# Ledger of designs, part 1: peptides against a protein of PDB entry 4J2C

No score or structure here was measured in a lab: all are predicted.

Target 1, 107 residues: chain A of PDB entry 4J2C
Amino acid sequence: MEDPFFVVKGEVQKAVNTAQGLFQRWTELLQDPSTATREEIDWTTNELRNNLRSIEWDLEDLDETISIVEANPRKFNLDATELSIRKAFITSTRQVVRDMKDQMSTS
Positions, changes and structure headers below are counted from each chain's first letter, unless a header gives other numbers.
Peptide ipSAE was made for these designs. It is ipSAE averaged over its two directions, with the distance scale d0 held at 1.0 Angstrom where the peptide's residues are scored. Compare it between designs on one protein only; published cut-offs may not apply.
A fold fails the geometry check if it doesn't show the stated peptide or something in it is severely misdrawn.

## One batch from the design tools (peptide; made by RFdiffusion4, then SolubleMPNN; aimed at target 1 V69; its pose is not in this set)

Design b1_p10_5_s1 (failed a check: near_copy:native)
Amino acid sequence: MEELRKFYYG

Design b1_p10_5_s2 (failed a check: near_copy:native)
Amino acid sequence: MKKLREFYYG

Design b1_p10_5_s3 (failed a check: near_copy:native)
Amino acid sequence: MDALRKFYYG

Design b1_p10_5_s4 (failed a check: near_copy:native)
Amino acid sequence: MDKLREFYYG

Design b1_p10_7_s1 (failed a check: a repeat of another design)
Amino acid sequence: MEELRKFYYG

Design b1_p10_7_s2 (failed a check: near_copy:native)
Amino acid sequence: MEKLREFYYG

## One batch from the design tools (peptide; made by RFdiffusion4, then SolubleMPNN; aimed at target 1 E11 W57; its pose is not in this set)

Design b2_p17_1_s2
Fold by OpenDDE base, seed 2:
Structure b2_p17_1_s2 (fold): chain B 107 residues (1-107), chain A 17 residues (1-17)
Amino acid sequence: as target 1 above (107 residues)
Amino acid sequence: SKYEEIAKKFLQRLKQK
């Protein structure tokens, strides 16, 4: 049985890093419109939103795997420590996404 | 199982890269 975290965790982390870079640029562009073109603003905004949505989608799937494991723990080769690590990853990643989305919504 | 379906979805995406 394949481990979904093994498959996608790295991709989620990469998407987070990409989103954080885009978010930083997004902030800079909106902070000083005189130095920004609409084209770059639109591109950055769209790329950022796409990355955030991608992350959220993956987190929903990963969160579901947690529920499945908890429903039948003996079926899976995961102890309490590993399960906690996975939960923490999902929680912390959601928080990072939420923080960016909150700032975007209040801009 | 749903667990396997999720894993397969991620695997398919990975193969496309």
Scores: peptide ipSAE 0.504, ipTM 0.883, DockQ to the pose 0.713
OpenDDE base, seeds 1, 3, 4, 5: peptide ipSAE 0.495, 0.485, 0.479, 0.437; ipTM 0.880, 0.878, 0.877, 0.862

Design b2_p17_8_s1
Fold by OpenDDE base, seed 3:
Structure b2_p17_8_s1 (fold): chain B 107 residues (1-107), chain A 17 residues (1-17)
Amino acid sequence: as target 1 above (107 residues)
Amino acid sequence: NVYEKLVKKREERKKLL
């Protein structure tokens, strides 16, 4: 059976890839309005926001698992290396999301 | 179980979306 952490990690990674594609299209539509319809802008914006929201929720859940593991490390038998990898994933992914959100808020 | 909690949270959230 798969570790639930890695299942969620995989889904987050997929959502990030999707969001990055949507973000690219979003920027293209805003950069060249002649190629953009209101419908596509609205759809792209909505899908992008939904993906980012999903990622953020998953990251909070993953972060909580880390906190619980750190409170009782011997119970979960995760070594320092694995824990560091999990933390790094959350940190780096949050930054990716933040960068997209910052650009959306300033447009 | 921490991972069961994770799964339950995600499942409940998905129902709301």
Scores: peptide ipSAE 0.270, ipTM 0.846, DockQ to the pose 0.516
OpenDDE base, seeds 1, 2, 4, 5: peptide ipSAE 0.269, 0.263, 0.263, 0.267; ipTM 0.822, 0.820, 0.817, 0.822

## One batch from the design tools (peptide; made by RFdiffusion4, then SolubleMPNN; aimed at target 1 V7 L62 R86; its pose is not in this set)

Design b2_p20_7_s1
Fold by OpenDDE base, seed 3:
Structure b2_p20_7_s1 (fold): chain B 107 residues (1-107), chain A 20 residues (1-20)
Amino acid sequence: as target 1 above (107 residues)
Amino acid sequence: TAKAAKEKNKYAFPAPVPRA
């Protein structure tokens, strides 16, 4: 069985890719309203928000696993390098989500 | 999707496996 962290990481990465595609379309629709129907705008917005929420939820779970390991490092087979990679993934992904959310909130 | 946003991760909590 795979490390459950990487399973969720994979799902997060997939959701990020999906969100980025939706975000791109979202920006296009808003930049040129003549190319979009209200239905497409609403659908794109909702799907984008759902993906972002899913990512944030998973990141919270991933973040909690870090806390679990750090509370008792010797209990687990994770070295400092791996923990650093995991932390970096969470941090960078949160930034990606934040950037999209910031742009959505200002539109 | 809307459903996915309302549910916990379909996978178990991603806690690391304890050292044997």
Scores: peptide ipSAE 0.174, ipTM 0.759, DockQ to the pose 0.030
OpenDDE base, seeds 1, 2, 4, 5: peptide ipSAE 0.162, 0.166, 0.142, 0.137; ipTM 0.753, 0.751, 0.750, 0.741; seed 2 fails the geometry check

## One batch from the design tools (peptide; made by RFdiffusion4, then SolubleMPNN; aimed at target 1 F5 T65 R86; its pose is not in this set)

Design b2_p21_4_s3
Fold by OpenDDE base, seed 3:
Structure b2_p21_4_s3 (fold): chain B 107 residues (1-107), chain A 21 residues (1-21)
Amino acid sequence: as target 1 above (107 residues)
Amino acid sequence: SSQQQQQQQQQQQQLQSLLSS
């Protein structure tokens, strides 16, 4: 079977892409009031926040798995390269989410 | 959404499989 981490990684990546699309639409709606309704703004905002929240939940869980794996190296037998990739994914994804959230909060 | 919640639960189970191996 495939390593569960990479399965989750794929799901998170899809969610990030979805969130980025929603974020782009959110930005467009706020910058062009003539084509934006409050209903669409609210829907887009809610969908975006839901996606971001989902990603954050997954990243929190993945971060915990990293700690557990590192505490039990013999049990999981993951090499340094794999661990580095996993850590980098979590870190970079958190940054992407944070950037979107920051922009939403300043609008 | 319900679908989102289901996916999260399924993902959690996959993580548990990794941790329990």
Scores: peptide ipSAE 0.112, ipTM 0.734, DockQ to the pose 0.000
OpenDDE base, seeds 1, 2, 4, 5: peptide ipSAE 0.102, 0.102, 0.098, 0.110; ipTM 0.723, 0.721, 0.723, 0.727

Design b2_p21_4_s4
Fold by OpenDDE base, seed 2:
Structure b2_p21_4_s4 (fold): chain B 107 residues (1-107), chain A 21 residues (1-21)
Amino acid sequence: as target 1 above (107 residues)
Amino acid sequence: SSEQQQQQQQQQQQLQKQLSS
């Protein structure tokens, strides 16, 4: 039986990497208008927002998996360490997303 | 986007199937 957590985790990690790249470009475009076109700014902003939204949705799914695992400990047989690692991943990823969103909202 | 939303919905359904089996 495949653990569905890792499938979603993989997608989240990919989306985070993409978002970080977009965020970097977004920052550069806003810092140096001479190198930016309106089209690229709009595209980058929209793509970044979409990626962040995707991550947030996946994190909600991951939270649900945690709840299900905790409610059915015998079925999944996860020890406290593994469960803590999964929770830490969700928490840290939410923080990464929050940091980017905070900077976008203040710009 | 609509495509992205659809992918997320499918992913959720797949996850639920795996967790319920």
Scores: peptide ipSAE 0.132, ipTM 0.731, DockQ to the pose 0.000
OpenDDE base, seeds 1, 3, 4, 5: peptide ipSAE 0.140, 0.140, 0.136, 0.153; ipTM 0.743, 0.744, 0.737, 0.751; seeds 1, 3, 4, 5 fail the geometry check

## One batch from the design tools (peptide; made by RFdiffusion4, then SolubleMPNN; aimed at target 1 T65; failed a check: the pose's geometry; its pose is not in this set)

Design b2_p23_6_s1
Amino acid sequence: SVPVPGDAFYYKPKYRYKAGPKL

Design b2_p23_6_s3
Amino acid sequence: SVPVPGPAFYYVPKYKHKVGPKL

## One batch from the design tools (peptide; made by RFdiffusion4, then SolubleMPNN; aimed at target 1 D3 V7 R86; its pose is not in this set)

Design b2_p24_5_s1
Fold by OpenDDE base, seed 5:
Structure b2_p24_5_s1 (fold): chain B 107 residues (1-107), chain A 24 residues (1-24)
Amino acid sequence: as target 1 above (107 residues)
Amino acid sequence: EEEEEEEEEERKKAREELRKFYKE
């Protein structure tokens, strides 16, 4: 069986791109109330939140795999470089999500 | 709409494969 880590990673990356697009639209809508309907603002906000939650859920699953690999190094035979790349992806993606959430909560 | 449903299904499948690979 092929390691599905990068498959989920790809899904997370796609979700991040979607969230960033929604976030950009969200900021634009709030900056120009004259051209923004309440309906579009609400829709964009909800879609963005849903995407962010999905990302966070997937990141938890990915993070758990790290712990499993570290507890069973011989079973998975992943070198330190590969493991570092995986950890870095999770860390950096969590930061991206956190930044968007922080801005939404302060607006 | 259909595309969104398909993507959700693929994400679910990916998570399931992840569980199978690492936890079994």
Scores: peptide ipSAE 0.536, ipTM 0.858, DockQ to the pose 0.883
OpenDDE base, seeds 1, 2, 3, 4: peptide ipSAE 0.535, 0.531, 0.528, 0.535; ipTM 0.857, 0.856, 0.853, 0.858

## One batch from the design tools (peptide; made by RFdiffusion4, then SolubleMPNN; aimed at target 1 D61; its pose is not in this set)

Design b2_p26_2_s4
Fold by OpenDDE base, seed 4:
Structure b2_p26_2_s4 (fold): chain B 107 residues (1-107), chain A 26 residues (1-26)
Amino acid sequence: as target 1 above (107 residues)
Amino acid sequence: MEEYEKIMEELLERIEEEEEEEEEEE
């Protein structure tokens, strides 16, 4: 059985890729109103927000697992390297999401 | 199942539930 963390990691990575594609399209639609329909803008915006929200939920749950492991280091026996990798993934992904959200809020 | 796996499974179930709820709102 694969470590559940890696399953969620894979899902998050896919969602990030999808969000980045949607974000690019969202940017294009806002920059070229002549080619953009309100329907497409609304759809793209909604899909993007949903993807970002999904990622955020996953990251919150992953962050909770980190907290549980850190509170019980002798119980779960994850080595420091693996824990660091997991933290780095959460932190970097959260930053990617934040960057997209910040740009959406300013547009 | 190791306790870590149990915790992760519980969180995965919550993640799946949250994703399903999000899809239902769409």
Scores: peptide ipSAE 0.050, ipTM 0.530, DockQ to the pose 0.268
OpenDDE base, seeds 1, 2, 3, 5: peptide ipSAE 0.044, 0.050, 0.042, 0.048; ipTM 0.484, 0.530, 0.487, 0.493; seed 2 fails the geometry check

Design b2_p26_6_s2
Fold by OpenDDE base, seed 4:
Structure b2_p26_6_s2 (fold): chain B 107 residues (1-107), chain A 26 residues (1-26)
Amino acid sequence: as target 1 above (107 residues)
Amino acid sequence: MEEERRREEEKRREEKRKELREFYYS
């Protein structure tokens, strides 16, 4: 069986891109209420939250795999560079999600 | 249909999570 980490990573990346687009629209809608309907605001907000939640769940799973790999280095045989890339991806993506959530909570 | 699209995306992501669990947790 192939390592599915990159597959989940890809799904997270896609969800991040979608969330960023939704976040941009969300910001625009709130900046100028005259260009927004309540329905679009609610839809955008809900879709954004759903994407962020999906990302957070995937990141939790991905983060756990790091611990498993580090505890079983011979089993998974990942080099230090790849492991660093995986850790960096999780860390940076969590920050992106946190930044969007922080802005949503303060508006 | 938005709901149908969402369900399909969620299903796809769940399948990937399942694969992840099968690979790393068994």
Scores: peptide ipSAE 0.524, ipTM 0.849, DockQ to the pose 0.812
OpenDDE base, seeds 1, 2, 3, 5: peptide ipSAE 0.525, 0.524, 0.517, 0.523; ipTM 0.852, 0.850, 0.847, 0.850; seeds 1, 2 fail the geometry check

Design b2_p26_6_s4
Fold by OpenDDE base, seed 4:
Structure b2_p26_6_s4 (fold): chain B 107 residues (1-107), chain A 26 residues (1-26)
Amino acid sequence: as target 1 above (107 residues)
Amino acid sequence: SEEEERKRREEEREKKRKELREFYYS
């Protein structure tokens, strides 16, 4: 069985891209109420929240795999470079999500 | 529809999460 980490990573990346697009639209809608309907605001907000929640859920699973790999290095035989890439991805993605959530909570 | 699209995305993610669990927890 192939390591599915990269597949889940790919899904997270897609969700991040989608969330960033939704966040941009969310910002635009709030900055110009004359071009915004309540329906679109609600839809955009809900879709954005759903994407962010999905990302956070997947990141928790991915983060746990790091602990498992580090506890069982011989079983998974993952080199240090790949492990650092995985850690960096999780850390940076969490920061991206946090930044969007912080802005949503203050706007 | 939006509902169908959402369901499809959720099913795809769930499938990948199951694969992840099978690989790392078994």
Scores: peptide ipSAE 0.521, ipTM 0.845, DockQ to the pose 0.777
OpenDDE base, seeds 1, 2, 3, 5: peptide ipSAE 0.519, 0.515, 0.520, 0.516; ipTM 0.843, 0.841, 0.849, 0.846; seed 2 fails the geometry check

## One batch from the design tools (peptide; made by RFdiffusion4, then SolubleMPNN; aimed at target 1 D3 V7 V8; its pose is not in this set)

Design b2_p27_3_s2
Fold by OpenDDE base, seed 4:
Structure b2_p27_3_s2 (fold): chain B 107 residues (1-107), chain A 27 residues (1-27)
Amino acid sequence: as target 1 above (107 residues)
Amino acid sequence: MKPLSKEEYEALKKKLKEEAKKKLAAA
């Protein structure tokens, strides 16, 4: 059994970066709808939501990896500091997603 | 984060669409 955390983290980070780009454009489109077609607005919105959902799913997977490590501490040789870092990554990423979702829901 | 240029955004859209297309084709 290998440490599964890094396997998923990379995908999460990629999705976050993508979502941030989509979110930026999403905000611009809503501020000035004349900058693009309705199709772009809808597409951007959809892709953004898809990415956010993907992130949330992967974060659940990361939570599971934490549980696995916590159940097998000696196998993975991770100390409390490393676990804290991993948990912090999950928490902070969830906050990023939540912030974007909140703005989307209020728009 | 720095805002994406129109060109960068279009490239992103293209990339995402291509990935989606590949995913669909591979399914």
Scores: peptide ipSAE 0.125, ipTM 0.608, DockQ to the pose 0.020
OpenDDE base, seeds 1, 2, 3, 5: peptide ipSAE 0.036, 0.023, 0.027, 0.028; ipTM 0.578, 0.544, 0.511, 0.568

## One batch from the design tools (peptide; aimed at target 1 V7 E11)

Design b2_p28_2 (made by RFdiffusion4)
Pose (drawn by RFdiffusion4):
Structure b2_p28_2 (pose): chain A 104 residues (1-33, 37-107), chain P 28 residues (1-28)
Amino acid sequence: MEDPFFVVKGEVQKAVNTAQGLFQRWTELLQDPTREEIDWTTNELRNNLRSIEWDLEDLDETISIVEANPRKFNLDATELSIRKAFITSTRQVVRDMKDQMSTS
Amino acid sequence: SAAASAASAAASAASAAASAASARATIA
């Protein structure tokens, strides 16, 4: 089989981009004074977070699985480090948006 | 010609979507 980690990684990258875009408009709708647009934008942004959060759990489990069985997966170590790095950075990106959403 | 190009683009988008769904199912 082919390893789909990078495919799912790509899907997470697109959703983060979408979330970044919605977050920008979300900030605007609050800082330059309707309700219906705010509600739609807020919930779609949350929809992007739902998908990303879920995907990161599965992707993080795959790293745990690969480390428990290194010979089966034969992953380049540098490639593997970059994978963890993606989860680390992307979790930070998502958490930061939610914090700004909470205070703003 | 324009209609054929649009149909090809729609088929390529559907295939990409199906591949992405399968990738998620494999990761899960």

Design b2_p28_4_s3 (made by RFdiffusion4, then SolubleMPNN; its pose is not in this set)
Fold by OpenDDE base, seed 2:
Parts: sequence; structure tokens; C-alpha cells
Structure b2_p28_4_s3 (fold): chain B 107 residues (1-107), chain A 28 residues (1-28)
Amino acid sequence: as target 1 above (107 residues)
Amino acid sequence: SEEVKKAKEELKKLLEEEKEKEEKEKEE
């Protein structure tokens, strides 16, 4: 059976790519209102926020799995290297999401 | 995706099992 962490990781990665595309479009729409409708701005903003929220929710679950593994090292066959990779993924992804959210809140 | 759904369900199950374990330990 496949490790559920990697499946969710894959979903998060896809969601990040989608969010980055939406963020780029959101930026373009706000920078040039002549090429934007209110409907497209609202749709893009809503889709972007929904994607970011979804990513954050998944990251919380992934982060909890790390805590469980660290509390039960003998139950799970994960070495320090794999744990570091998982932690790095969560940390870096949270930063990417935070950067987009910060730019949205200041615009 | 059905695969993603199953993975999330498995993850949720793991988390719930650990929470239940912690609750039982607190009650004892």
C-alpha cells in the first residue's frame, strides 16, 4: 500500500501550481483593469483563496503525521533523512502560501 | 481522485487512532 503522505504531498504540489497560476492572473487583473471584468476578478480571487485554504488544511494534517511519527519512532519505519525531507516540504510550502496571502492582504 | 480520497481517509484514521490513544492514557 502506498504511503498516504506522498499521495497528499502530490495533491498539495498540484494545488500550489494551480494557486500560483491563479495568483499570477490575479496580479495581472489588478494591474490592468481595462483587461478585467469584475466577475473575473471575483472568480479568480475566490478560487485562489479556496486553493490556499485547501493547501493549508492539508499541510496541517501532514504536519500532525510528522508529530505522530516523532512520538512513535519504533512504530514507523522512517529515518531521520525522510523526516527532514517531509519537514522541509511542509515548511517551504507554508512559506509559498504565506507569501501569496501577504501580497493579497496588502493589495 | 479516488486515490487521493483514500489517502486522506487513511491519514485521518491514523490521526484519530493516535488521539484516541492519548485520550485513553489520560483517563487511566
Scores: peptide ipSAE 0.180, ipTM 0.623, DockQ to the pose 0.664
OpenDDE base, seeds 1, 3, 4, 5: peptide ipSAE 0.158, 0.157, 0.161, 0.156; ipTM 0.587, 0.589, 0.588, 0.586

Design b2_p28_8_s4 (made by RFdiffusion4, then SolubleMPNN; its pose is not in this set)
Fold by OpenDDE base, seed 4:
Structure b2_p28_8_s4 (fold): chain B 107 residues (1-107), chain A 28 residues (1-28)
Amino acid sequence: as target 1 above (107 residues)
Amino acid sequence: EEEKKKKEEEEKKLLEKLLKKLKEAKSK
């Protein structure tokens, strides 16, 4: 059985890195509006939100795969260690996204 | 941007394939 989980994981990680870069720029733009154009602010904000949304979407699907495996452990060859790694990735990534979203909502 | 979109679609297909296989295995 093919398992592209690691591929999606890698792409989510890249998206997180991109989002963090956009978030940093977003904060810089808001800290000094005199050096920022409204166009760049809007673009950065939009790109950031899109990236975060994409990450959350992928995490939901990844989380579903975990649930399916846990509900049917005999049907899959994933051991507890591998499942733990996957769960940890999803949980930690959700927290990273949540932190950025919280800061955006309070600004 | 086009390349980014393509990669996203590929990711979606891979994930859907995994989900499909997992769900099918569940039903057996």
Scores: peptide ipSAE 0.087, ipTM 0.582, DockQ to the pose 0.084
OpenDDE base, seeds 1, 2, 3, 5: peptide ipSAE 0.079, 0.078, 0.075, 0.086; ipTM 0.588, 0.592, 0.587, 0.591; seed 3 fails the geometry check

## One batch from the design tools (peptide; made by RFdiffusion4; aimed at target 1 E11 R86)

Design b2_p29_8
Pose (drawn by RFdiffusion4):
Structure b2_p29_8 (pose): chain A 104 residues (1-33, 37-107), chain P 29 residues (1-29)
Amino acid sequence: MEDPFFVVKGEVQKAVNTAQGLFQRWTELLQDPTREEIDWTTNELRNNLRSIEWDLEDLDETISIVEANPRKFNLDATELSIRKAFITSTRQVVRDMKDQMSTS
Amino acid sequence: AAAAATAAATAATRAANMTALREYYTSKS
């Protein structure tokens, strides 16, 4: 088989980009005074977070699985480090948006 | 209708990729 981690990584990257875009408009709709647009934007943004959160749990499990069985996966160590790094940074990106959503 | 069909195809593709990720790592664990 081929390892699909990077495919799912790509999918997570696109959803983050989408979430970033919605978050920008979401901030605008609040700072320059309708309800229907705000509601749609808020829930779609939450929809992107649902997908990202889920995907990160699975991706993080795959790292746990690879480390428990290194010989089977034969992953370059640098590549593996970058994978954890992606989960770390992406989790931070998502948390940060939610915090701004909570206060704003 | 076209936008909904595109959204459904994209969700299906993602779901297949997530299954393939689980199958790849389960098969070797």

